# Peptides against a protein of PDB entry 6B4J: the designs that were tried, part 159

Target 1, 315 residues: chain A of PDB entry 6B4J
Amino acid sequence: DITMQWYQQLQDASMQCVLTFEGLTNSKDSQAKKIKMDLQKAATIPVSQISTIAGSKLKEIFDKIHSLLSGKPVQSGGRSVSVTLNPQGLDFVQYKLAEKFVKQGEEEVASHHEAAFPIAVVASGIWELHPRVGDLILAHLHKKCPYSVPFYPTFKEGMALEDYQRMLGYQVKDSKVEQQDNFLKRMSGMIRLYAAIIQLRWPYGNRQEIHPHGLNHGWRWLAQILNMEPLSDVTATLLFDFLEVCGNALMKQYQVQFWKMLILIKEDYFPRIEAITSSGQMGSFIRLKQFLEKCLQHKDIPVPKGFLTSSFWRS

## One batch from the design tools (peptide; made by RFdiffusion4, then SolubleMPNN)

Design b1_p22_6_s1 (from b1_p22_6, 9 letters changed)
Fold by OpenDDE base, seed 3:
Structure b1_p22_6_s1 (fold): chain B 315 residues (1-315), chain A 22 residues (1-22)
Amino acid sequence: as target 1 above (315 residues)
Amino acid sequence: KLEEIREELKKNQYNPPPPEPP
């Protein structure tokens, strides 16, 4: 399976990255530990500062991240920090930065859906300039949310139940599995972030270049989802999340072909979702239903709430 | 019609259609 090969390749690359900076992470040297912490903060704090407030602030954050990744010194925690402080500094920062973007998906976007857009536009812009960060974003995303690939992890012989649950994206702590609502919330956040990334370009970059992971991957994701058997509650939830965030962009990009896909979703795939939806899971189902019906009726998919406008970039 | 769309999608699942001009 091409998709699974791609998944595995990204995971392998991520693992290799971890191995590359293991010397930095495992060092007992006080200076190395200090550098590690400074680099980690320099990589992650700017991402946490991303907000919907002003485009100018977003630009400053972007420039800071880009400067760090470019080997330039940046101010972090009152100190000058550079990836050049350690031979493994760049790899470490790229990994931690990518991890942090995905964490913002599962945390910030999960709680505030509109936050997807400013995070995504920075991530997209950084990905364009630093492809390795993009690959690592995918690796982190895929590991935490296999549905973003998409694939549905299967139980294997000899696998511990907890490990299977983790593969499905659940958090398992002290033999307690995460509640379904929290799980879906986190998955929703990550899918929404992904759906935003694939459609957004950093406005101050070279727009003539092809998006490093654009809407074609959105089409692919939908196509793959539709070719898979739906999962109870999960498919309805994430399909809605995805379409709400990037449906308008896909509609504009693929027009008639996208409407065919939407019809297929409503008329062919949706009944399959219904067939596996229990009475307790009707919320996600109904939400998807209403969304699809509205879009088909109006022959339009609304621009998602929080979409960045020209006015945002002038602020 | 739906079956045709389904088959087309299966066939093209890895190959998105070309972007349509706005």
Scores: peptide ipSAE 0.387, ipTM 0.919, DockQ to the pose 0.873
Fold by OpenDDE base, seed 5:
Structure b1_p22_6_s1 (fold): chain B 315 residues (1-315), chain A 22 residues (1-22)
Amino acid sequence: as target 1 above (315 residues)
Amino acid sequence: KLEEIREELKKNQYNPPPPEPP
């Protein structure tokens, strides 16, 4: 399976990255610990500051992240911080930055769907300049949300139930599995972030360059989902999330071919979703149904709420 | 018609169609 091979390669690269900076992370030296913490803060705080408030502020955040990744000193927590403070500093920062972007999908976007767009445009712009950060974003994203690959993890003989639950993307703490609603909320946030990343370009970059992970991956995601048996509740939920965020962009990009895909979802895939949907799960199914019916009826997919406009960038 | 769409999608699963001009 080409998709699974690609997924494994991403995970391997991520693991190799962790091994590369292990000396920094495992150091007992007080100075090394301080450097680690300073680098971690420098990598993550700017991402947490991303908001829908002003385009100018978003540009400042972007420039700060880019400066850090470029080996320039940045101010963080009242200190001058640089990846040059440790030989493993760059790898560590790239990893933690990528992890933080995905975490913002998991937490911030999960709670505030409109936050997907400012986070995604920064992530996309950083990815364009720093491809390794992009690969690490995918590695973190796909590990936390296998449905973003997409694949559905399978239970293997001899596997512990908790390990299987974690593979599915559930949080398991103190032998307690995450509630389904919280799980779906986190998965939704990550899918929405992904759907935003693949369509957005940093407006101050070289727009002549090809998007490093563009809408063609959105098409592939949909095609792969449709070629899989649906998973109860999950497929209907995430398919809606994906289409709500990037459906308009896909419609503009692929036009007639995309409408054929929507017809296929409505006429061929819905019965398969319905067949596995329990009475308690009808909410996600109905929401997807209503969305698709509206889109097909109007021959239009609305621009998602929170989409960044020219006025945002002038602010 | 649906079968044709399904087969086309399967064929294009890993090779998205070219972007259509506006």
Scores: peptide ipSAE 0.380, ipTM 0.918, DockQ to the pose 0.909
Fold by OpenDDE base, seed 2:
Structure b1_p22_6_s1 (fold): chain B 315 residues (1-315), chain A 22 residues (1-22)
Amino acid sequence: as target 1 above (315 residues)
Amino acid sequence: KLEEIREELKKNQYNPPPPEPP
């Protein structure tokens, strides 16, 4: 399976990255520990500062992240920090930055769906300039949300139930599995972030270049989902999240072909979702139904709430 | 029609159609 090969390649690359900076992470030297913490803060704090407030602030954050990745010194926590402080500094920063972008999907976007767009446009712009960060974003995303690949992890013989639950994307703490509602919120946030990344370009970059992971991957995601058996509650939830965020962009990009896909979702795939939906899971099902019916009736998919406008970039 | 769309989508799973002009 090409999709699973791609998944495994990204996971292997991510694992190899961790091994490359192991010297920095496992160092007992006090100075190395300080450098590690400074680099970690420099990589992650700017991402946490991303907001919907002003385009000018977003540009400052982008420039800071790009400067750090380019080997330039940046101010973090009142200190000058550079990836040149350690030979493994760049690999470490790229990994932690990518991890933080996915974490913002998991936490911030999960709670505030509109936050997907400013986070995604920065992530997309950084990915364009730093492809390794993009690959690491995918690796982190796929590990936390296998449905973003998409694939459904299977229980293997001899596997512990907790390990299987973790593979499915559940958090397991003190032998307690995460509640389904919290799980779905986190998965939703990550899918929404992904759906935003694949459609957004940093406006101050070279727009003549092809998007490093564009809407063609949105088509592939939908096609793969539709060729899989639906999962109870999960498929209805994430399909809605994906279409709400990038449906308008896909409609504009693929037009007639996208409408054929939407009809297929409504008329062929949706009954398969219904067949596995319990009475307690009708909320996600009904939400998807209403969205599809509205889009087909109006022959339009609305621009998602929080989409960045020209006025945002002038602020 | 739906069967045709399904088969087309399966065929185009890894090779999406070209973008249509606006």
Scores: peptide ipSAE 0.392, ipTM 0.921, DockQ to the pose 0.872
Fold by OpenDDE base, seed 1:
Structure b1_p22_6_s1 (fold): chain B 315 residues (1-315), chain A 22 residues (1-22)
Amino acid sequence: as target 1 above (315 residues)
Amino acid sequence: KLEEIREELKKNQYNPPPPEPP
């Protein structure tokens, strides 16, 4: 399976990255610990500051992240911080930055769907300039949300139930598995972030270049999902989230071919979802159904709420 | 028609159609 091979390659690269900066992370030296914490803060705080407030502020955040990744000193916590403070600093920062973008999908976007767009446009712009950060974003995203690949992890003989639950993307703490609603909320946030990344370009970059991970991956995701047996509330939820965020962009890109895909979802895939949906899980199914019925009736997919406009970039 | 669409998507799952001009 080409998809699984690609997924494994991403995970291997991510693992190798962790090994590369192990000296920094495991150091008992007080100075190394200080550098690690400073670098971690410098990488993650700007991402947490991303908001829908102003395009100018978003540009400042982008420039700060790019400067840090470029080996330039940046101000963080009242101190000058640079990846040059440690030989493993760049690898560590790239990893932590990528992890933080995915974490914002998992937490911020999960709670505030509109936050997907400002986070995604920064992530896309950074990815364009720093491809390794993009690969690490995918590695973190796909590990936390295998449905974004897409694949459904299977239980293997001898596997602990908790490990299987973690593979599925559930959080397990003190032998307690995460509630289904919280799980789906986090998965939704990550899918929405991904759907935003694949369609957005940083407006101050070289937009003549091909998107490093563009809408062609959105088509692939949909095509692969449609070729899989649905998971009850998971597939309906994430398919809705994906289409709500990037359906308009896919429609504009692929037009007639995309409408054929939507018809296939409505006429062929919906019955398969319905067949495995219990009465208690009908919410996600109904929401997806209503969305597609509206889109097919109007022959249009709305621009998602929170989509960044020209006015945002002038603010 | 639906079967044809299904087969096409299965065959081309890794190969998006060319972008259509605006």
Scores: peptide ipSAE 0.387, ipTM 0.919, DockQ to the pose 0.884

Design b1_p22_6_s2 (from b1_p22_6, 8 letters changed)
Fold by OpenDDE base, seed 5:
Structure b1_p22_6_s2 (fold): chain B 315 residues (1-315), chain A 22 residues (1-22)
Amino acid sequence: as target 1 above (315 residues)
Amino acid sequence: MLEEIREELLKNQFNPPEPEPP
């Protein structure tokens, strides 16, 4: 299976990255611990500062992240920090940065859907300049949200139930599984972030280059989802999230072919979703239904709320 | 029509169609 091979390759690369910087993470030396903490803060704090407030601030954040990844010193917490402070510093920073982007999908975007766009445009721009960060973003995303691959993890003989739940993307703490609503909220945030990344280009980069992970991956994601048996509540929720965020972009890119896909969703796939939807899960189903019906009726998919405009970049 | 769409989707699952001009 090509999709699973790709998934495994990214996970292997991520694991190898962790092994590469284990000396830094496991060090008992006080100076090494200080460097680790400084690098971690330098990698993650700028991402947490991403907001919808001003384009100029977003550019400053981007420049800081890029400088750090380029081996230049940056100011963090009143200190000069550089990946050159440790031989494993770059690998560590790339990993933690990628992890933080996905975490912002899981937390910030989950709570504030509009936050997907400023986070995504920075992530896309950094990915263009630092491909390894992009691969690590995918690895973190796929591990936390297997539906972003997409695949549905299966229970294997001898597997602990808690491990299976974690593979599905649930948080399990003290043998208590996360509530379904919280789970779906986090998954939604990550899918929305992904849907934003694949359509956005950093406006100050080299636009002549091909997007490192563009809308063609959006098409593939949809095609793969449609070729899978739907999961109760999950499929309807995430399909809506994806289409709401990148449906307009896909429509513009693929036009007639994309409309054919929407018709297929409405006429062929919807009955399959309906068949597995319980009365308590009708909310997600109805939301998807209404969205598709409106889009098909109006022959248009609206630009998503929070989409970055030219006025944002002038602020 | 739906069968044709389905066939085309399966064909293009890992090889998306070319972008259409505006």
Scores: peptide ipSAE 0.252, ipTM 0.881, DockQ to the pose 0.866
Fold by OpenDDE base, seed 4:
Structure b1_p22_6_s2 (fold): chain B 315 residues (1-315), chain A 22 residues (1-22)
Amino acid sequence: as target 1 above (315 residues)
Amino acid sequence: MLEEIREELLKNQFNPPEPEPP
């Protein structure tokens, strides 16, 4: 399975990255600990400052992240910080930055769907300049949300139930599994972020270059989902999230071929979702139904709320 | 039509169609 091979390759690369900077993370030296904390803050704080308010501020954040990854000193917490302060500094910053982007999907986008676009355009732009950050974003995303690959983790003989629940993307704390609504909210945020990344290009980059992980991956995601048996509540929720965020972009990119896919979703796949949907899960089902019916009726998929316009970049 | 679409999707699972000009 090519998809699973890709998944495993990214996970292996992520694990190798962690091993590479283990000396920095495990150091008992006071100076090394200080450097680690400064680098962690320098990598993560700019991402948390991403806002829907002004394009100019977004550019400043992007420039700061890019400068840090390029080995230039940046101001963080009133201090000058550089990845050159430690031989493992770059690997550590790339890993923590990628992790933070995914966390913003899991937390910020989950609560505020419109936040997907500013976060995604920065992530896409950084990915274009720093491919390793992109691979690490995927690795973190896939681990937290296997549905972004997509695949459905299977229970294996001898596996603990809690470990299986974690593989499915659930948080398990003190032997208590996360509530389904919170789980789906987090998964939705991550899928929405991913759907935004694959369609957005940093406007100040070299637009002549191919998107490092573009809409072709959106097509592949849909194709793979449609070739899998749906999961109760999960598939209806995430399929809606994905189509709401990137459906317009896919429609513009693939036109007639995308409409064929949308018809297949409505006429062939949707009944399979219905067959496994319980009365308590009708909310997600109805939302997907209404979305598909509206899109097919109007022969249009709306531009998602929060999509970045020219006016945003002039602010 | 649906069968043809399904077959095309299966065939193109990893190979998306070429982008169409606007």
Scores: peptide ipSAE 0.260, ipTM 0.882, DockQ to the pose 0.859
Fold by OpenDDE base, seed 3:
Structure b1_p22_6_s2 (fold): chain B 315 residues (1-315), chain A 22 residues (1-22)
Amino acid sequence: as target 1 above (315 residues)
Amino acid sequence: MLEEIREELLKNQFNPPEPEPP
């Protein structure tokens, strides 16, 4: 399966990246440890500062991240930090930066859906300039949210239940699996971030270039989801999340073809979701239903709340 | 209609349709 091969390739690349900077991460040298921490902070703090407040601030954050990745010194924690401080510094920073973007999906976007857009536009812009960061974003995303690939992990013979649960994206601590609502919340955040990334371009970049991971991947994601048996609660939840965030963009991009897909979702796939939906899981189902019905009735998909407008960039 | 749409979708699963002009 080509999708699984792609998944595995990204995971392998991510693992190889970790091995590449192992010397930095495992060093017992006090200076190396300090450099590691400084680089980690320099990579992650700017991402955590991303907000919906002002476009100018977002630009400053972007410029700082880009400068760091470009080998320029940046101020972090009152110190000048550069990836050149260690031979493995760039690889480490790229990995940690990518990890942090996904973590913001998992945490910030999960709690505040509108946060997807400013995070995503920075991620997209950085991805355009630093493709390796993009690949690592996908690797982290896919590992934490296999549904973003998409695939549904299967239990294999000899696998521990906890390992299977982790493969499904659940957090397992002290043999206790994460509650379903928290799990879905995190998955929703990551899917929403992904759906935002594939549609957004950094406005100060070269817009003539092809999006490094654009709406064509959104179409593929939907097509793959629709070609899979739905998973109880998960599919309805994430399909809604995805469509709410990027449905408008897909509609604009693919127009009639997208409406055909939406009809297929409503008329063919939705009954399959219904068939596996228990009475206790009707919330996600109903939400998806209402969304689809509204969109089809109005022949329009609304611009998602939090979408960045020209006024944002002038602030 | 649905069958046709499904067939088209499956055919184009990895080959998205061309973007339509706005």
Scores: peptide ipSAE 0.245, ipTM 0.878, DockQ to the pose 0.829
Fold by OpenDDE base, seed 2:
Structure b1_p22_6_s2 (fold): chain B 315 residues (1-315), chain A 22 residues (1-22)
Amino acid sequence: as target 1 above (315 residues)
Amino acid sequence: MLEEIREELLKNQFNPPEPEPP
């Protein structure tokens, strides 16, 4: 399967990346430990500062991240920090930066859906300039949210239940599995972030270049989802999240072909979701239903709440 | 119609249609 091969390649690349900076991470030297912590903060703090407040602030954050990845010194925690402080510094920063972007999907976007857009536009812009960061974003995303690939992990013979639950994306702490609502919330955040990344371009970049991971991947994601048997509660939830965030962009990009897909979702796939939906899971199902019916009735998909406007970039 | 749409989608799963002009 081509999709699973792609998934595995990204995971392998991510694992190899971890191995490349193992010397930095496992060093007992006090100076190396300090460098590691400084680099980790320099990579992650700017991402946590991303907000919907002003476009100018977002540009400052972007420039700082790009400068760091370009080998330039940046100010972090009152110190000058550079990836050149250690031979493995760049690989480490790229990995931690990518991890942090996905974590913002998992945490910030999960709680505040509108936060997807400013995070995504920075991630997209950085990805354009630093392709390895993009691959690592996908690797982290796919590992935490296999539904972003998409695939549904299967239980293998001899596997521990907890390991299977982790493969599904659940957090398991102290032998307690995460509650379904929290699980879906985190998955939703990551899918929403992904849906935002594939449609957004950094406005100060070279827009003549092709998006490194654009809306064509949105089409492929939908096509793959529709070719899979739905998973109870998960499929309805994430399909809604995806369409709410990037449905308008897909509509504009693919027009008639996208409407055909939307009809297929409503008329063919939706009954399959219904067949596996329990009475306690009807909320996600009904939300998807109402969204699809509204879109088909109005022959329009609304621009998502929090979408970045021209006024945002002038602020 | 739905069958045709489904077949087309399966065929184009890895090859999205060309973007349509606005």
Scores: peptide ipSAE 0.266, ipTM 0.884, DockQ to the pose 0.856

